Peptides against a protein of PDB entry 4Z63. Designs and how they scored, part 282

Target 1, 334 residues: chain A of PDB entry 4Z63
Amino acid sequence: LCLGMNDLTGNIPEDLFHLKRLNLLGIQENRLSGSLSREIRNLSSLVRLDVSWNLFSGEIPDVFDELPQLKFFLGQTNGFIGGIPKSLANSPSLNLLNLRNNSLSGRLMLNCTAMIALNSLDLGTNRFNGRLPENLPDCKRLKNVNLARNTFHGQVPESFKNFESLSYFSLSNSSLANISSALGILQHCKNLTTLVLTLNFHGEALPDDSSLHFEKLKVLVVANCRLTGSMPRWLSSSNELQLLDLSWNRLTGAIPSWIGDFKALFYLDLSNNSFTGEIPKSLTKLESLTSRNISVNEPSPDFPFFMKRNESARALQYNQIFGFPPTIELGHNN

## One batch from the design tools (peptide; made by RFdiffusion4, then SolubleMPNN)

Design b2_p27_5_s4 (from b2_p27_5, 13 letters changed)
Fold by OpenDDE base, seed 2:
Structure b2_p27_5_s4 (fold): chain B 334 residues (1-334), chain A 27 residues (1-27)
Amino acid sequence: as target 1 above (334 residues)
Amino acid sequence: SVSRSYPYGEVIIDFEGSSWVSSEDLD
């Protein structure tokens, strides 16, 4: 049953919860309000639940133990409060959990040993606090993780060295510290293609450790951190790099010539730093800017990228990395 | 959310939630 993109108001009719054979319930993009009914437990055949973009409030009901077939739960852009319900945090069937842009709070806790099917997790723009969950790598299929815009404290857990399934990771604006440790840990994530760390690590030094290596890194965003240091030499080994944003830092020195050797690099933002010297001539020879025929295997995150250039502007949604316009931004280097 | 204001605006690239589901997962 798909009722999305309407002007429906009030609560979900109770009679809808008698549909025991219902596999898909989509009621997204409405004006539905109140609590999400516990009676969703009666939908025992449910595979997909989409309640996103509504006015739901209260706690998410703890009934997911009665939904053994549930693969997809989409609840983004609501007023949900509290934590992740225990039954949801223990769901063995769940593939995707999206609760972005809610008011969820407390410590983030997932029973990753039980969540054997979880591949995508979006909890961005919530009120989670405390430390990043150390057991997140126990979610053995977890590929896409957005934890941005929460109030996490401390460092990336050491256990994330074992996060082999991790491919897309955003921790932007989450009050994280110790970029050196974070990069030192995350380099062990052999499948990591996209890393977003914007608005963390305030005033720290960007490590220039030649031992760091990100083999499959395609997207690196570490903007607005006021980082010191220079262009990191270890990045030159990330031959698949497509997007680099190091804008709004305090990086110094020359822009190295090897930055033009990235065959797939189509978006470069080094603006608002303190870089000096000449612009490398190699940048004018970037194949991605000169040739339309570059077949690049684009990472396909389950969640789109959002770019926001101004606080007052709406974020632009990009479903594909190649949706970003080819860009070289080197402005405001003093 | 700790917003930092910058004089020339902020560039933020991040993931946000999608309602997209692969057709292969519904089968």
Scores: peptide ipSAE 0.039, ipTM 0.611, DockQ to the pose 0.031; fails the geometry check
Fold by OpenDDE base, seed 3:
Structure b2_p27_5_s4 (fold): chain B 334 residues (1-334), chain A 27 residues (1-27)
Amino acid sequence: as target 1 above (334 residues)
Amino acid sequence: SVSRSYPYGEVIIDFEGSSWVSSEDLD
C-alpha cells in the first residue's frame, strides 16, 4: 500500500493494521500526526515501512520483534522522541534504518551482534548524546553510517579500527575531539570511500603525518573546524579522490601542486582559509574539469549527498556525487 | 521535525534512495 506524497492528515486508521499480508506500507510525505501506533505489530508480513516526512510524535513503539521480515524502516523528518526501541535495536532482519531529523535522545545503543543484516544507518540530526557506540564495528554488514548533527562527545572509538564494512561515514557537527586520533583510527577502515567530519575538532591541528593512508578515499569533507596547519601530505596518496572540502578552516601555507594530480577530482573547496602563494598551475589541468569523457566511479545512487552552503538555505540534494557542479573554490584566502 | 542551521560547506549523506523492494525480498 503506497499513499505517499499526498496531503493526508490525522493519524493512520487502526483498521489499516488488520492487513496482515501487507509487505509494503508507504505513507511518506504527508501530514500524518500523533503517535505511530503500536498496532503496526499486526503487519507481520511487512518488509518496508516508510513513514518519513510526516508529523508523527511520541516514542517509536517497541514492536519490531513482531515484524520478522522488516528490512526497511524509514522514519526521517518526524517528531519522534525517546531512544531506539529495544526490539528495533535487536532486529536481525533490518537492512536499513533511517530516523534522520527527529528528536531522538539519550545514549545511542544498538545490539550489533543481533543486527546481522544492518547495512545502512541514518540517525543524523537527532539529540543523541554521550559517546559513539563502540560496538558499531560488530555490525558486520554496516556500510553506510550517518551520525551527524548529534551531541556525541569525546573521540572516535578505538574499536573503529576494525570497522571493515564501513564505506560511507558522516560525523559532521557531533562535538568530536582529537582529529589526529580520528584519522589514525579511520585509516584502518579499508573500504572507507566517504568521510565527512565537518564542524568538529574545533581549533585543532590537521595532522600532516605521512604514515596516514586512505587508499579508497573518494570524498573528504572536513569543513568549518577552524583547523590549523597546512595541506596534509598524506592526502596525496588518495589517488581516487573526487571531492575535497577543507573550507572554513585556518589552514596556511601554499596549495601544493600535487592537488592537480587527482584525475577524478572535480570538486575542490579550500575557501575561507589562510592559504598563501600562487594557485598551482596543475589545477588548470585537472582532467575532471577539462574533459567531458571522464568516467567517475560513483557511489551508489541510493545514497544522495546533501550540500548546504548557507545557514539559512535548505540543503541541496544530489543523487550522485557527480551531480555536484565541477567546482574550484579558493576564495577568501590571503 | 528538527530544523537546525549550519555554517557553510556542510555535506551530509542521506540514505533515502532505496525506493523499492525486489520481488525476491518478498519470499
Scores: peptide ipSAE 0.030, ipTM 0.600, DockQ to the pose 0.027
Fold by OpenDDE base, seed 1:
Structure b2_p27_5_s4 (fold): chain B 334 residues (1-334), chain A 27 residues (1-27)
Amino acid sequence: as target 1 above (334 residues)
Amino acid sequence: SVSRSYPYGEVIIDFEGSSWVSSEDLD
């Protein structure tokens, strides 16, 4: 049943939950309000539930133990409160959980040893607090993780060295500390292609440790951290780099010539730093900007990227990194 | 969340929702 993208109001009729053979319920992008009924438990054949972009409130019902076939739960952009229900946090069938942009709170707890199928997790823009869950690497299929804009504190857990499945990771604006430790840990994530760490590590030094290596890194965004230091030499070994944003830091020194050696680099933002010297001539020869015939294996996260140019503007959605305009931004360096 | 304002005109790139700046993130 697909009723998305309408102007439906009120709550879901209770009689809808009599549809025991229903595999897909999509009611996204409406004005549905009230609590999400616990009677969803009656939809025992449900594989996909999309209630995103509504006005739902209250706690998410703890009925997911009665939904043994549920693979996809999309509840982003609602008013949900409380935590992740225990039955949801223990779901062995769930592949994708998106609860971004809610009011979920408490400590983030997932039983990763039970969540054997989880591959995508978006919990960005919630009110989770405490520490990053150390057991996330136990989610052995977890590829996409957005935990941005939560009230996490401290450092990236040491256990994330074992996060082999991790490919796309955002921790933006989560009060994280110790960028050196974070990068030192995350370099062990051998499948990591996209790393977003914006608005963390306030005033720390960007490590220039030649021992750091991100083999498969395609997207690195570490903006608005007030980071000190220079362009990190270790980044030059990330030959697959496509997008680099280090804007709004306090980085100094010259922009190194190796920045133009990235064959796939099409988006570079180094603006609002303290870089000095000349613009490397190598930037004028970036193959991705001069020739569009370069086959680029683009990272394809399950969750879209957004570009927002100012606080008042609506963010532009980009489902693929290739959707970003080719950009070199070096403004406001002094 | 970290109470740090994005400067006016800053381009924010992140996953869906994480690029949204709310008033609570502003000083």
Scores: peptide ipSAE 0.075, ipTM 0.628, DockQ to the pose 0.050; fails the geometry check
Fold by OpenDDE base, seed 4:
Formats: C-alpha cells, structure tokens, sequence
Structure b2_p27_5_s4 (fold): chain B 334 residues (1-334), chain A 27 residues (1-27)
C-alpha cells in the first residue's frame, strides 16, 4: 500500500493494521501526526515500512520483534524521540534503517551481532550523544553509515580498524576530535570510498603522514574544520579520487602538482584557505574535465550525495558522484 | 568558532528510498 506524497493528516487508521499480508506500507511525505501505532506489530508480513517525511512524534514503538521480514524502515524527517527500540536494535532482518532528521537521543546502541543483515544506517541529524558505538564493525554487512550532526564527543573508536564493510561514512558536525587518530584508524577500512568529516577537528593539524593510505578513496570532504598544515602527501596515493573538498580551512603552502594527476578528479574545492604559489599547470590536464565521455563504469554508489549551495534552496540530490558539476574552486586563498 | 560563512553546508550521504534532504540537515 503506497499512499505517499499526499496531504493526509491525522494518524494511520487502526484498520490498516489488520492487513496481515501487507508487504509494503508507504505513507511518506504526508502530514500524519501523533505516535506511530504499536499496532504496526500486526503487519507480520511487512518488508518495507516508509513513514518518512511526516509529523510523527513520541517514541518509536518496540514491536520489531514481531516484524520478522522487515528489511527497510524509513522514518526520516519526523519528530521521533527517545532511543532506537530494543527490538529494532536487534533486528536480524533489517537491511536499511533511516531515521535521519529526528529528535532521537541518548547513547547510540545497536546489537550488531544480531543485526546480521544491516547494510545501511542513516541516523544523521539527531540528538545522539556520548561516544561512537565501538561495536559498529560487528555489523558485518554495514556498508553505509551516516552519523552526521550528532554529538559524538571524542575520537573515532580503535575498533573501526576492523570495519571492513564500511564504504560510505559521514561523521560531519559530530564534535569529533583528533583527526590524526581518525585518519589513522579509517585508513584500515579497505572498502572506504567516501569519507565526510566536515565541521569536526576544530583547529587541528591535518596530518601529513606518508604512512597514511586510502587506496579506494573516491570522495574526501573535510571542509570547515579550520585545519592547519598543507596539502597532505598521503592523499596523492588515492588514485581513485573523484571529489576533494578541503575548503574553509587554514591550509597553507603550495597546491602540489600531483593534484592534477588524479584521472577521475572532477570536483576540487580548496577555496577559503591560505594556499600560496602558482596554480599547478597539471590542473589544466585533468582528464575528467577535458574528456566528455569518462564513463567511469564504477558502480554508482548506492547512495546519493547531497550538496546545498544556496541557503534558501533544497539540497540537490546527486545519485552519482558524477552528478556534481565539474568544478575547480581555488578562490579566496591568501 | 567554526566559520558560519561556509556556503555549502554539509555534504551528506543519503540512502536508497530517502527523499530530498531537509535544509535542517545542511545548516
């Protein structure tokens, strides 16, 4: 049953929960309000639940033990409070959990040993506090993690060295400290292709440790951290780099010539730093900017990127990294 | 203080089945 993208108000009719054969319930993008009914437990055949973009409030009901087939739970952009229900945090069937842009709070706790199917986790823009959960790497299929805009004080856990499944990771604006430790840990994530760390590590030095290596890194965004230092030499070994944003830092020195050696680099923002010297001539030879048909046959990241350039505009969704316009921003360097 | 003049907000990752990102997620 798909009733999304309407102007429906009130709550879900109780009679809807008698549909025991229902596999998909989509009621997203409405004005549904009140608590999410506990009677969702009666939808024992449910595979996909989308209640996103509504006005739901209260705690998410702890009924997910009665939903053994649930693979997809989309609850982003609601007013949910409390924590992740225990039954949801222990769901063996769940592949995707999206609870972004809610008011969820407390410590983030997931039983990753039980959540054997979890592939995608979006908990961005919530009120989670404490430390990053050290057991996230125990979610053996967890590929995509957005934890941005929470308050995860401290450092990236050492256990994340073992986060082999991790491919897409956003921790933007999460009050993280120690960029050197974070990069030193995350370099061990052999499948890491996208790393977003914007608005963390305030005023720290960007490490220039030649021992750092991110072999599969395609997207690196570490903007607006007031980072000091220079363009890191270790980044030159990330041959798959497609997007680099180090804007709004305090980086100094020259822009190195190796920045133009990235065959797939199509988006570069080094603006609002303190870079000096000449613009590398190698930037004029970026294949991605000169060749129209770079069919990067790379599997599209399963997940869109969002960029907002205008405060009044909705964020633009880019289903592919290549959806970003080819860009070189070197402005406002002194 | 972090520069409030950063015009792009946050680059975020969203997942399959998600709608458009709220402006609240970028500010």
Amino acid sequence: as target 1 above (334 residues)
Amino acid sequence: SVSRSYPYGEVIIDFEGSSWVSSEDLD
Scores: peptide ipSAE 0.037, ipTM 0.636, DockQ to the pose 0.054; fails the geometry check

Design b2_p27_6_s1 (from b2_p27_6, 8 letters changed)
Fold by OpenDDE base, seed 4:
Structure b2_p27_6_s1 (fold): chain B 334 residues (1-334), chain A 27 residues (1-27)
Amino acid sequence: as target 1 above (334 residues)
Amino acid sequence: SRKLSVDPKDVVISFTGSSWVSSEDLS
């Protein structure tokens, strides 16, 4: 049943929950309000539940143990409160959980040993606090993780050295500390292609440790951290780099010539730093900005970016990295 | 000369699993 993108109001009719053969319930982008009914438990054949972009409130019902076929739960942009219900945190069938932009709170806890099918987790823009879950690497298929805009104080857990499945990771604006430790840990994630750490590590030094290496890194965003130091030499070895944003830091020194050697680099933002010297001539030779046909390898079809240029503007979602226009931003440097 | 004031940029990633492009207010 697909009723998305309408102006439906009120709550879900109770009779809808009598549809025991229902595989897909999509009621996204409406004005549905109230609590999400516990009677969802009656939809025993449900594979996909999309209640996103509504006005739902209250706690998410703890009924997911009665939904053995549920693979997709989309609840982003609602008013849900409380934590992730125990049955959801233990779901062996769930592939994707999206609860971004809610009011979920408390310590984030997932039983990763039970969540054997979880591959995508989006809990960005919530009120989770405490530390990052150390057991996330136990989610053996977990590839996509957005935990941005929460209050995860502290450091990236050491256990994330073993996060082999991790490919896309955002921790933007989560009050994280110790960028040196974070990068030192995350470099061991062999499948890591996208790393977003914006609005963390305030005032720390960006490490220039030649031992750091991110082989498959395509996207690095570490903007607005007030980071000190220079362009890190270790980044030059990330030959697949497509997008680099180090804007709104306190980086100094010259922009190195190797920045123009990235064959796939199409988006570069080094603006609002303290870089000096000349613009490298190599930037004029970036293949992605020339008439050359370059194939850009997309990290994932389920990987949107959000860019917000100012507080008054809406964030624009790009479902694919190449949706960003080819850009070089070097403004507001010395 | 005074530098033009620009608002700080925020870039985040999310995983909606949706095929359409949308805009959203970030809080």
Scores: peptide ipSAE 0.029, ipTM 0.540, DockQ to the pose 0.043; fails the geometry check
Fold by OpenDDE base, seed 5:
Structure b2_p27_6_s1 (fold): chain B 334 residues (1-334), chain A 27 residues (1-27)
Amino acid sequence: as target 1 above (334 residues)
Amino acid sequence: SRKLSVDPKDVVISFTGSSWVSSEDLS
């Protein structure tokens, strides 16, 4: 049953929960309000539940143990409060959980040993606090993780050295500290292609440790951290780099010539730093800027990328990284 | 080098299962 993008109001009719064979329930983009009924437990055949972009409130019901076929739960942009229900945090069937832009709070707890199918987790823009859950690497299929805009004080857990499945990771604006430790840990994530760490590590030094290596890194965004230091030499070994944003930091020194050696680099933002010297000539020879007929190994996320650069601007959606406009921003560097 | 003010810029990349996202979702 798909009723998305209407002007439906009120709550879900109780009789709907009698549909024992219902596989898909999509009621997103409406004005449905009240609590999400506990009676969703009756939908024993449910595979996809999309209640996103509504006015739901209260706690998410703890009934997911009665939904053994549920693979997709989308509840972003609602008024949900409380934590992740225990049954949801233990779901062995769930592939995708999206609860971004709610009012969920407390410590984030997931039983990753039980969540054997979890591939994508989006909990951005909530009120989670405490520390990052150390057991996330135990979610052996967890590839996409957005935990941005929460309050995860402290450091990236050491356990994330073992996060082999991690490919796309955003921790933007989550009150993190110790960038050296974070990068030192995350370099061990051999499948990591996208890393967003914007608005963390305020005033720290960007490490220039030649031992750091991100082999598969395609997207690195570490903007607005007030980072000191220079362009890190270790980044030059990330030959697949496509997007680099280090804007709004306090980086100094020259922009190195190797920045133009990235064959797939098409988005570069080094603006609002304190770089000096000449613009590398190699930037004028970037294949991505001179030819459209280039083979680029695009990251293939399961879901579109959404990029927001300004609070006042709407997020831009891109299905592929290549969808971003080719950009070189070097402004405000004198 | 000029001292620059910090813009309340928030650069966020999110991975969503929906084609619909508002500015609030990433702010």
Scores: peptide ipSAE 0.022, ipTM 0.523, DockQ to the pose 0.046; fails the geometry check
Fold by OpenDDE base, seed 1:
Structure b2_p27_6_s1 (fold): chain B 334 residues (1-334), chain A 27 residues (1-27)
Amino acid sequence: as target 1 above (334 residues)
Amino acid sequence: SRKLSVDPKDVVISFTGSSWVSSEDLS
């Protein structure tokens, strides 16, 4: 049953929950309000539940133990409060959980040993606090993780060295500290292609440790961290780099010539730093900017990228990384 | 040159999981 993209109001009729054979319920993009009924438990055949983009409030009902077939739960952009229900945090069937842009709070806890099918987790823009859950790497299929814009504190857990499934990771604006430790840990994530760490590590030094290596890194965004230091030499070994944003930091020194050696680099933002010297001539030879025929095997995340020009501005959506226009931004240096 | 006196740029990843996405999903 798909009733999305209408102007439906009120609550879901209770009689709808008598549809025990229902596999898909999509009621997204409406004006549905009130609490999400616990009677969703009666939809025992449910595979996909999309209640996103509504006005739902209250706590998410703890009934997911009665939904053994549920693979997809989309509840982004609502007014949900509380935590992740225990039954949801223990769901062995769930592949995708999206609860972005809610008012969920408390310590983030997932039973990753139980969540054997979880591959995508979006909990961005919530009110989760405390530390990052150390057991996330126990979610052995978890590939996509967005935890941005939460009130996490401290450092990236050491356990994330074992996060082998991790491919796309955003921790933007989550009050994280110790960028050296974070990068030192995350370099062990051998499948990591996309790393977004914007608005963290305020005033720290960007490590220039030659031992750091991100072999498969395609997207690195570490903007607005007030980072000091220079362009990190270790980044030169990330030969698959496609997008680099280190804007709005306090980086100094010259832009190194190796920045133009990235064959797939099509988006470079080093603006609003304190770089000096000459613009490397190698930047004018970037294949991605000069050749129309570059087939870049770009990462295809199950999520769009959003770029805000400023904190108050609307984010621009890019469905894929290639959606970013080829860009060299070196403005506002010196 | 001097840095801009505007709010810094923010780049965010969001997993919409649906075909319809709005920029308003970000706060």
Scores: peptide ipSAE 0.030, ipTM 0.541, DockQ to the pose 0.044; fails the geometry check
Fold by OpenDDE base, seed 3:
Structure b2_p27_6_s1 (fold): chain B 334 residues (1-334), chain A 27 residues (1-27)
Amino acid sequence: as target 1 above (334 residues)
Amino acid sequence: SRKLSVDPKDVVISFTGSSWVSSEDLS
């Protein structure tokens, strides 16, 4: 049953929960309000539940143990409060959980040993606090993780050295500390292609440790951290780099010539720093900017990026990396 | 002058899991 993108109001009719053979319930992008009914437990054949973009409130019901076939739960952009229900945090069937942009709070806890099928987790823009869960690497299929815009604190757990499945990771604006440790840990994530650490590590030094290596890194965003230091030499070894944003830091020194050697680099933002010297001539020879015929591998076709150029402005969504316009931004370095 | 009257940039990634699902909103 797909009723998304309408102007439906009120509550879900109770009779809907009598549909025991229902595999898909999509009621996203409506004006449905109230609590999400506990009676969803009756939808025992449910594979996909999309209640996103509504006005739901209250706690998410703890009934997911009665939904053994549920693979997709999308509840982003609602008013949900409380924590992740225990049954949801222990779901062995769940592949994707998206609860971004809610009011969920407390310590983030997932039983990764039980969540054997979880591959995508989006809990961005919530009120989770405490430390990052150390057991996330135990989710052996977890590739996509967005935990941005939460009230986490501390540093990236050492256990994340073993996060082999991790490919796309955002921790932007989560009050994290110790960028040196974070990068030192995350370099061990062999499949890491996208790393977003914006609005963390305030005032720290960007490490220039030549031992750091991110082999498969395509997207690195570490903007608005007030980071000190210079362009890190270790980044030059990330030959697949497509997008680099180090804007709004306090980086100094010259922009190195190797920045123009990235064949796939189509988006570069080094603006609002304290760089000096000349603009490397190699930047004018970036193949991705000069040739219309360059095929760049998309890390994930279904992976959206959001860009805010102004805090008061709505974020612009780009469903693909290629949605970003080819950009070289070096402004405001004087 | 190092800064114009603009707010700092923020870039966030999110996951929808499929191209046919609803768009995200970070407003």
Scores: peptide ipSAE 0.025, ipTM 0.517, DockQ to the pose 0.046; fails the geometry check

